# Ledger of designs, part 2: peptides against a protein of PDB entry 2AUS

Target 1, 323 residues: chain A of PDB entry 2AUS
Amino acid sequence: ADIKREVIVKDDKAETNPKWGFPPDKRPIELHIQYGVINLDKPPGPTSHEVVAWIKRILNLEKAGHGGTLDPKVSGVLPVALERATRVVQALLPAGKEYVALMHLHGDVPEDKIRAVMKEFEGEIIQRPPLRSAVKRRLRTRKVYYIEILEIDGRDVLFRVGVEAGTYIRSLIHHIGLALGVGAHMAELRRTRSGPFKEDETLVTLHDLVDYYHFWKEDGIEEYIRKAIQPMEKAVEHLPKIWIKDSAVAAVAHGANLTVPGIVKLNAGIKKGDLVAIMTLKDELVALGKAMMSTQEMIERSKGIAVDVEKVFMPRDWYPKLW

## One batch from the design tools (peptide; made by RFdiffusion4, then SolubleMPNN)

Design b2_p14_5_s2
Fold by OpenDDE base, seed 3:
Structure b2_p14_5_s2 (fold): chain B 323 residues (1-323), chain A 14 residues (1-14)
Amino acid sequence: as target 1 above (323 residues)
Amino acid sequence: SRAVEALRRRRAAA
């Protein structure tokens, strides 16, 4: 998520009409909610699905979805995409995750050995999905990006861990315990990051949402609920982006594939098969799609399908048909 | 972080 992607400009003369679309900062409150994502602090106890159902009830919504399941006992960052934005969660499912975990050791181990062994778990690890997962129980590699030990107190080890999507921290702790020779279990877990969503000022509780919705509906105060909901564009910040001409927006919003002539600028390092975000010149999310070309091919070619459009988000009427 | 504080509070209550 933290990789700054270079922006390559193909058309430096491309302008955008300020009267078209609804930039993330200029959406009326109802429209902001329809295209919103909540950075929810999920409490321990409920399932991620129960929490999504409560949000729908609190905010009087027809549909919502979450950016990756947290177990009932696990708290912290749960992105919840609302209404028209519901399917933006597909961008968050493959995103890296960060956790703070409490590991309890089943025996005494010198601190130096704990530190040394935990450092060896940075990099590639082999995991089997737990029985309760919807994922086929096949052995698979996962990346541990970093392990930061925060505190060691006898048999209790508090640590931060950055991991590839679908890394099981419970299984990681079990394997660390085996490597230490004493065994270990996960005592506590909190998710601190899911792609672009982290523990920051945008993190809100279910209680905050109740209060903020009340302030809006009963008192006419929009400020709190507006700040509690992020624009759906936040959910794609970690993806490679392609920015398109105003003349291409309506076609893509109707489900047409993006062709090379529609590209104004794009991120470097797009590969064929990558999930990409198609953006307007006002940084509005038009669609998600699969790259059919590399960045280099999109620069060098004058024609062809650049992106196979998989999911449109933008309404068809925000930009005029210019064809 | 809120995570560290939340986990510390749970450890102190156990």
Scores: peptide ipSAE 0.034, ipTM 0.748, DockQ to the pose 0.867
Fold by OpenDDE base, seed 2:
Structure b2_p14_5_s2 (fold): chain B 323 residues (1-323), chain A 14 residues (1-14)
Amino acid sequence: as target 1 above (323 residues)
Amino acid sequence: SRAVEALRRRRAAA
């Protein structure tokens, strides 16, 4: 998510018609909800699916989905994509995660030894998924990006950890405890980040959503519910982007693959097989797709399929058909 | 972060 990507311009003369589309900041409230993502502070207790069901009831929604399961006991950042945006969670599943964890040691260990051993768990680790995981219980490598010890108090170790998607912090803590020789368990866990979603001013509770929906429906005050819901484009902020001509938008919105002539600008470092976001020149999400070319190939070639379009988000009528 | 404060508060209550 923290990777800054250079933007390469292919067509510096490409303009966009201000009358077409609905930029993320200019959507009517109903349309904003239809293309929204909530940065939910999931409480401890309920499952991620129960919380999604509650949001659907609170906001009177037909469809919603979450950007990666939190266990019942785990609190914190749960992105919940709404209605037409529901499928954008596909962009969040592979995104890195950050947690704050409380590890309880089953014996006394010198602080210097705790610090030294925990530092050795930065990098590649081998994990077996837990029994309750939807993932097949095969041994697999996962990356620990960083471990930051926040506090040590006797047998209690509070730490921040950045991890690859599908790393199990409970398993990490178990292995740390084994390496320390005393054993350990996960006492508490909170997710502080899921890709572009973090603990910030956009983080809202289920209670906040109840109140903000009431203010909108009963008092006509849309400001609170508008701020509580992020545009779906936030959920793809961490992806490499390709910006397309107005003349290409309707075709992609109909499910046509993106061809090279439709590209106005693109991020550097796209590889064949990468998940990419196809954007308008107004930063509206048109579709997610698989890159069929590298950035370099998309620059050098005059024709061909640049992106295999997998998931369309934009309605077909926001931009005119120009072919 | 709210997470660190929440975890610290729970530790102080335990």
Scores: peptide ipSAE 0.033, ipTM 0.737, DockQ to the pose 0.917
Fold by OpenDDE base, seed 5:
Structure b2_p14_5_s2 (fold): chain B 323 residues (1-323), chain A 14 residues (1-14)
Amino acid sequence: as target 1 above (323 residues)
Amino acid sequence: SRAVEALRRRRAAA
């Protein structure tokens, strides 16, 4: 998620009308909620679906969705996209994850051997999805980006792990235990990151949401509920972006594909087939789509479909029709 | 990290 992407400018003279749209920082509170994502601290016990249902009840919402299932016993970072932002979870499902895990060993192992063997699990691993997963139980490769041992105390190993989406930490711990020769199990697990969402000042509980909604509805204080909800644009910060002309925004908001002449600036390193975010010059999310060209092709070509638009988020009336 | 402190506290209580 923290990959700094270069920005290539195609049209340095392109201006934006300040009267059009609703930038993420300038949305009225009701509109901010309609286009919001909560960085929820999911408690241990409930399912991710039960937690989403509770948020809908607390905030009086019709629709919400989560940025990737946490098991009932697993706590921590669960992004919950609200109302019109619900579909933005598509950007979060494939995003990298970080966890802190407690592994319990079933025998005594020297600390040096624990450290050496756990280091061998950085990189590509082979996993079989658990029986309770909606994913087909085929063997598949997954990336472990890093393992950081935080503490070793006898048979208990506390560690941080960064992983590709859909890596099973329970299975990783089982395989580490086999490699150590004594066996192991996952005692505890907390998710500390899901793409751009992490343990920071934006992380809120279900109790915080109850209190903050009450302060808004009964006391007229919107500040707390405004801070507890992130703009939907936060959920796409890790994606490559394409910024478009004001004259192209309404067409894309109506579901038209983005053509090359509509591009003002774009990130370097876009490949054909990548998921990309189409943005206004005010950093508003218009749509998600599939890149039909590389960054280089989008620079060199004067015509053609740059992005196949899959999901529109922006209302059709925020920008005028200029076609 | 809140996660590290939470897991350490649970381990010390077990």
Scores: peptide ipSAE 0.031, ipTM 0.718, DockQ to the pose 0.928
Fold by OpenDDE base, seed 1:
Structure b2_p14_5_s2 (fold): chain B 323 residues (1-323), chain A 14 residues (1-14)
Amino acid sequence: as target 1 above (323 residues)
Amino acid sequence: SRAVEALRRRRAAA
């Protein structure tokens, strides 16, 4: 999510009609909810599925999905995509995660040794998924991006950890405990980040959602519920983007693949096979797709399929058909 | 961090 991507302009004369589409900041409240993602502070206790079911009941929604399971005992950042935005969770599943964990050691270890050994777990680690995971139990490499020790108090180690998607912190702590020679277990875990979603002002509780929905429905005050729901475009901030001409938007919204002539600007460093977000010039998410070309090929070529469109989000009528 | 404070509060209550 923190990767700054250069923007390459291919067509500097491309303009957008202000009457077409619904930019994220200009959506009526009902439409904002239909294309929304909640940065939920999941409480400890319920499953991620139970929490999604509660949100659906609180907000009177037909559909919702979450941006990556948290275990019942785990609290913190759970992105919940709403209604027409439900499928945007596919962008969040592969996104990096951050946690704060409390590790309890099963013996006394000098602080210097704790610090030294935990630093060795930065980088590539080999994990086997736990028995209860929906993932096949194959050995796999995962990246630990960083480990920051926050506090050491006797046998308790509080640390922040940034990890590749599908890294098991419980397994990491078990291996750290083995490397320390005394063993360890995960006492507590909180997720502090899921891709672009963090512990910030957008983080809301289930109680906040109850109150904010009440203020809207009973008092006519939409401000609170509007702030509690992020636009679906937030859920793709970490992806490479391709911005397209107004004349290409309706075709892509109908499920047509993006061709090279439709591109106005794009991020640097797109590779063939990357998941990319197709955006309007007003930063509206049209679709997610697979890049069929690199950034360089999209610049140099005059024609061809740039993106294989996998998931359309934009309604077909927001932009006119210009073909 | 809200996470650090939440974990510290739980640890102080244990």
Scores: peptide ipSAE 0.031, ipTM 0.727, DockQ to the pose 0.928

Design b2_p14_7_s3
Fold by OpenDDE base, seed 5:
Structure b2_p14_7_s3 (fold): chain B 323 residues (1-323), chain A 14 residues (1-14)
Amino acid sequence: as target 1 above (323 residues)
Amino acid sequence: MERAKRRILERHRA
């Protein structure tokens, strides 16, 4: 998520009409909620699905979805996409995750040996998904991006870990325990990051959402509920982006594929097959799609399909039809 | 164990 992507400008004269669309910062409160994502602090106890059902009840919503399951006992960052934004969670499923974990060792191990062995688990690891996982129980490689030991207290090891999506921290701790020769188990787990969503000022509890909704509905104060909900565009910040002409927006919003002439600017390093976000010049999310060309091909070519549009988010009427 | 769990939860809520 933290990789700054270079922006290549293809058309430096392209302007946008300020009367068209609804930029993320200029949505009326009802529209902001319809295109919102909550950075929820999931409590330990309930399932991720129960928490989503509670949010729908609190905010009087028909639809919502979460950006990747947390086990009942696991707390922390759970992105919850609302209403029209519900399907943006597909951008968050493949995103990297960070956790803080408490590992309990089943025997005494010198601190130097703990540090040395845990450092060996940075990089590629082989995992088998747990029996209770919806994922097929095939051996697979996963990346551990980093392990940071925060505290060692006898047999208790507190650490931060950055991992590829679908890495099982419980399985990692089990393998660390085997490598140490004493065995280990996961005593506590919190998710501190899911792609662009972190433990920051945007993190809210279920209690906060109840209070903020009441302040809006009973007292007419929308400020708190507005701040508690992020625009859906937050959920795609980690993706490579393609910005399009105003004249191309309505066609893409109707489900047409993006063609090369519609591109104003784009991120460097797009490969064929990448998931990309199609944006307006006002940074509104139009659609998600699959890149059919590299960045270089999108620059050099005058025609052809740049993006196969998979999921439209923008309403069809925000921009005029200019065809 | 319980004190270590509380310290982890308290350090991430501050």
Scores: peptide ipSAE 0.020, ipTM 0.668, DockQ to the pose 0.125
Fold by OpenDDE base, seed 3:
Structure b2_p14_7_s3 (fold): chain B 323 residues (1-323), chain A 14 residues (1-14)
Amino acid sequence: as target 1 above (323 residues)
Amino acid sequence: MERAKRRILERHRA
């Protein structure tokens, strides 16, 4: 999420009509909810699916989906995409995760040895998915981006860990315990980040959502529920972006592939096969798609398919058909 | 950071 990507401008004369579309900050409350994502503080106890069902009941929604399962006992950051935004969760599944974990050691180990061994687990690790995972139980490499020890109290080690998507913290703790020679287990786990979603002022509880929905429906106060829901564009902040001409928006909203002439500006470092977000010049999400060209090819070429459009989010009528 | 640490420690002490 924090990767600042360079923006390359291809057409510096491209303007946008202020009367077209609905920028994330200018959506009426009903439309904001239809294109929303909640940064939920999932409580320990319920499944991620039960929590999504609760949100649907609280907010009177037809559809919702979550940005990656948390086990029942695991608390913290669970992005929940609403209604028309439900499919944006596909951008969050491959995103990096951060956790705070409590590891309990099965024997006494000097603090210096704990610190040294845990530092060796930064980088590439080999894991086998657990039996209960929908993922095939093949050995696979995963990245541990960082380990930060927060506190050591005898046999209890509290640490922060940043990991590649689908890294199992329980398995990491088991392997750390083996490397220490005493064994270990995961006592507690909280997710503190899922891609662009983190523990910040946007993090809300189920109780907050009940109260904020009541303030809107019974008291006519929209401010609280508006603040509790992030625009769907938040869920793609970590992706490389391509910004398109107003004249290309309606075609992409109808499911047409993005061609090179429609590009106004784009992020550096796009590779063929990358998941990319197609944006308007007002930073509205039009669609997600697969890059068919690199950034360099999109700059150098005058024609061709730049993005294979996979998922459209924008309604067909927000921008006029100009072809 | 503090809020996550505190919540884990509070649950471990309970």
Scores: peptide ipSAE 0.021, ipTM 0.685, DockQ to the pose 0.795
Fold by OpenDDE base, seed 4:
Structure b2_p14_7_s3 (fold): chain B 323 residues (1-323), chain A 14 residues (1-14)
Amino acid sequence: as target 1 above (323 residues)
Amino acid sequence: MERAKRRILERHRA
């Protein structure tokens, strides 16, 4: 999410019609909900699926999905995509995660040794998925991007950790404990980040959602529920983006692949095979797709399929057919 | 343990 991607402009004269579409900041509340993502503070206790089912009941929704399972005992950032946005969670599954973990050591270890050994776990680690994981139990590498020790209190080590998607913090702590020679277990875990979603002013509880929905339905106060729901475009902020001409939007919204002539601007560093977000010039999410070209190829070529469109989000009628 | 748990909970309520 924090990687500033350079934006390369292909067509500096491309304009957008302000009458077409619904920019993320200008959606009527009902439409905002239909294309929304909640940055939920998942409580400890319930499963991520139970929490999604509660949100559906609270907000009277037909569909919702979460951006990556938190165990019952784990609290914190759970992105919940609503209604028409439900499928945007696929952009969040591969996204990096941050956690704050409490590790309890099974013996006394000098703080200098704790710090030294934990630093060695930054980088590539080998993990076997736990039995409860839907992932096949094969050994796999995972990246630990950073470990920040927040506090050491005897045998209790509080740390922040940034990890590749599907890194098991419980397994990491077990291996740290083995490397320290005393053993360790995960006492507490909270997820503080899931891609673009973090602990900030957008983080809301289930209780907040109950209250905010009540204020809207009973008191006519829209403000709280509007702020509690992020636009679906938030869920793709970490992806490389391609911005398209107004004339290309309706075709992509109908499931047509994006061709090179439709591109107005794009992020640098797109590789063939990357998941990319196709955006309007008003920063509306049209679709997710697989890049069929690099950024360089999309600049140099005059024609061809730039993106294989996999998932359309935008309604077909927001932009006119201009073909 | 209780202080570390509280600090996890408190730092994440702020």
Scores: peptide ipSAE 0.021, ipTM 0.675, DockQ to the pose 0.131
Fold by OpenDDE base, seed 2:
Structure b2_p14_7_s3 (fold): chain B 323 residues (1-323), chain A 14 residues (1-14)
Amino acid sequence: as target 1 above (323 residues)
Amino acid sequence: MERAKRRILERHRA
């Protein structure tokens, strides 16, 4: 769910210099690519790592990273962060996921019973990570946000599911099959959402990227490749944000922690320990960091470290040093 | 069988 976060203004008189920085909508094409994220439609067959390697080859990139592994047989939304944006994928790891799954039942079950049992799997479930996962095989809780049955055709159940990051749909289907008493397996799976990335007009294939890069390099047409790449700021839309003064931007871009006086506005509901995005007044991503204060503490206090800066994205020279 | 597969596959083609 796109939690609309309230914005609390601390300094209503704070202005930004239009000459400083590069807003997401005003980046030259080369800079846009350097700070880009592709909403890739991953085909079934290749690994997520192979797909990232292909994107690097297609777009002539030194580095890229993906916002959460899809199994070889799984298709759909794979955010791929490019070049200087590569580490923004850390913001997508904790983000909720949506899938469309085809479950095949190993026996006949009345539709009413299928619907009733699948509804019981909404909420907290207990899972063990699969053997092939890099995650420690400890029992853990995961939230299933919603299950929407799309179609039931005999033993085939098509459903949409919204889940907490690192929920295994294959394991969910196995447990649903056990609860139904007949057993079940995952026949097909597509990821339809990864945080702010979904199946929309921004979703592109590997073939689209080949064509769009060719149009740019051979024909001088940048429009297609520009549209195929989202600004890195898209990858942090789901995070709580803190907007800072122009005078604080260069210090944070040099790796200094954000202090309370630098805050212009912030989202409500930030807790100590939350991952937050530090933004300019032009909605440029400066850094990701760990909140050291709640929203309320950041409002009430006049001083102190608000955010422990973990990863800088903005170049040090986009804003002047004012310290 | 065909409709559920078709809808997943149609979303692969759209």
Scores: peptide ipSAE 0.025, ipTM 0.705, DockQ to the pose 0.170

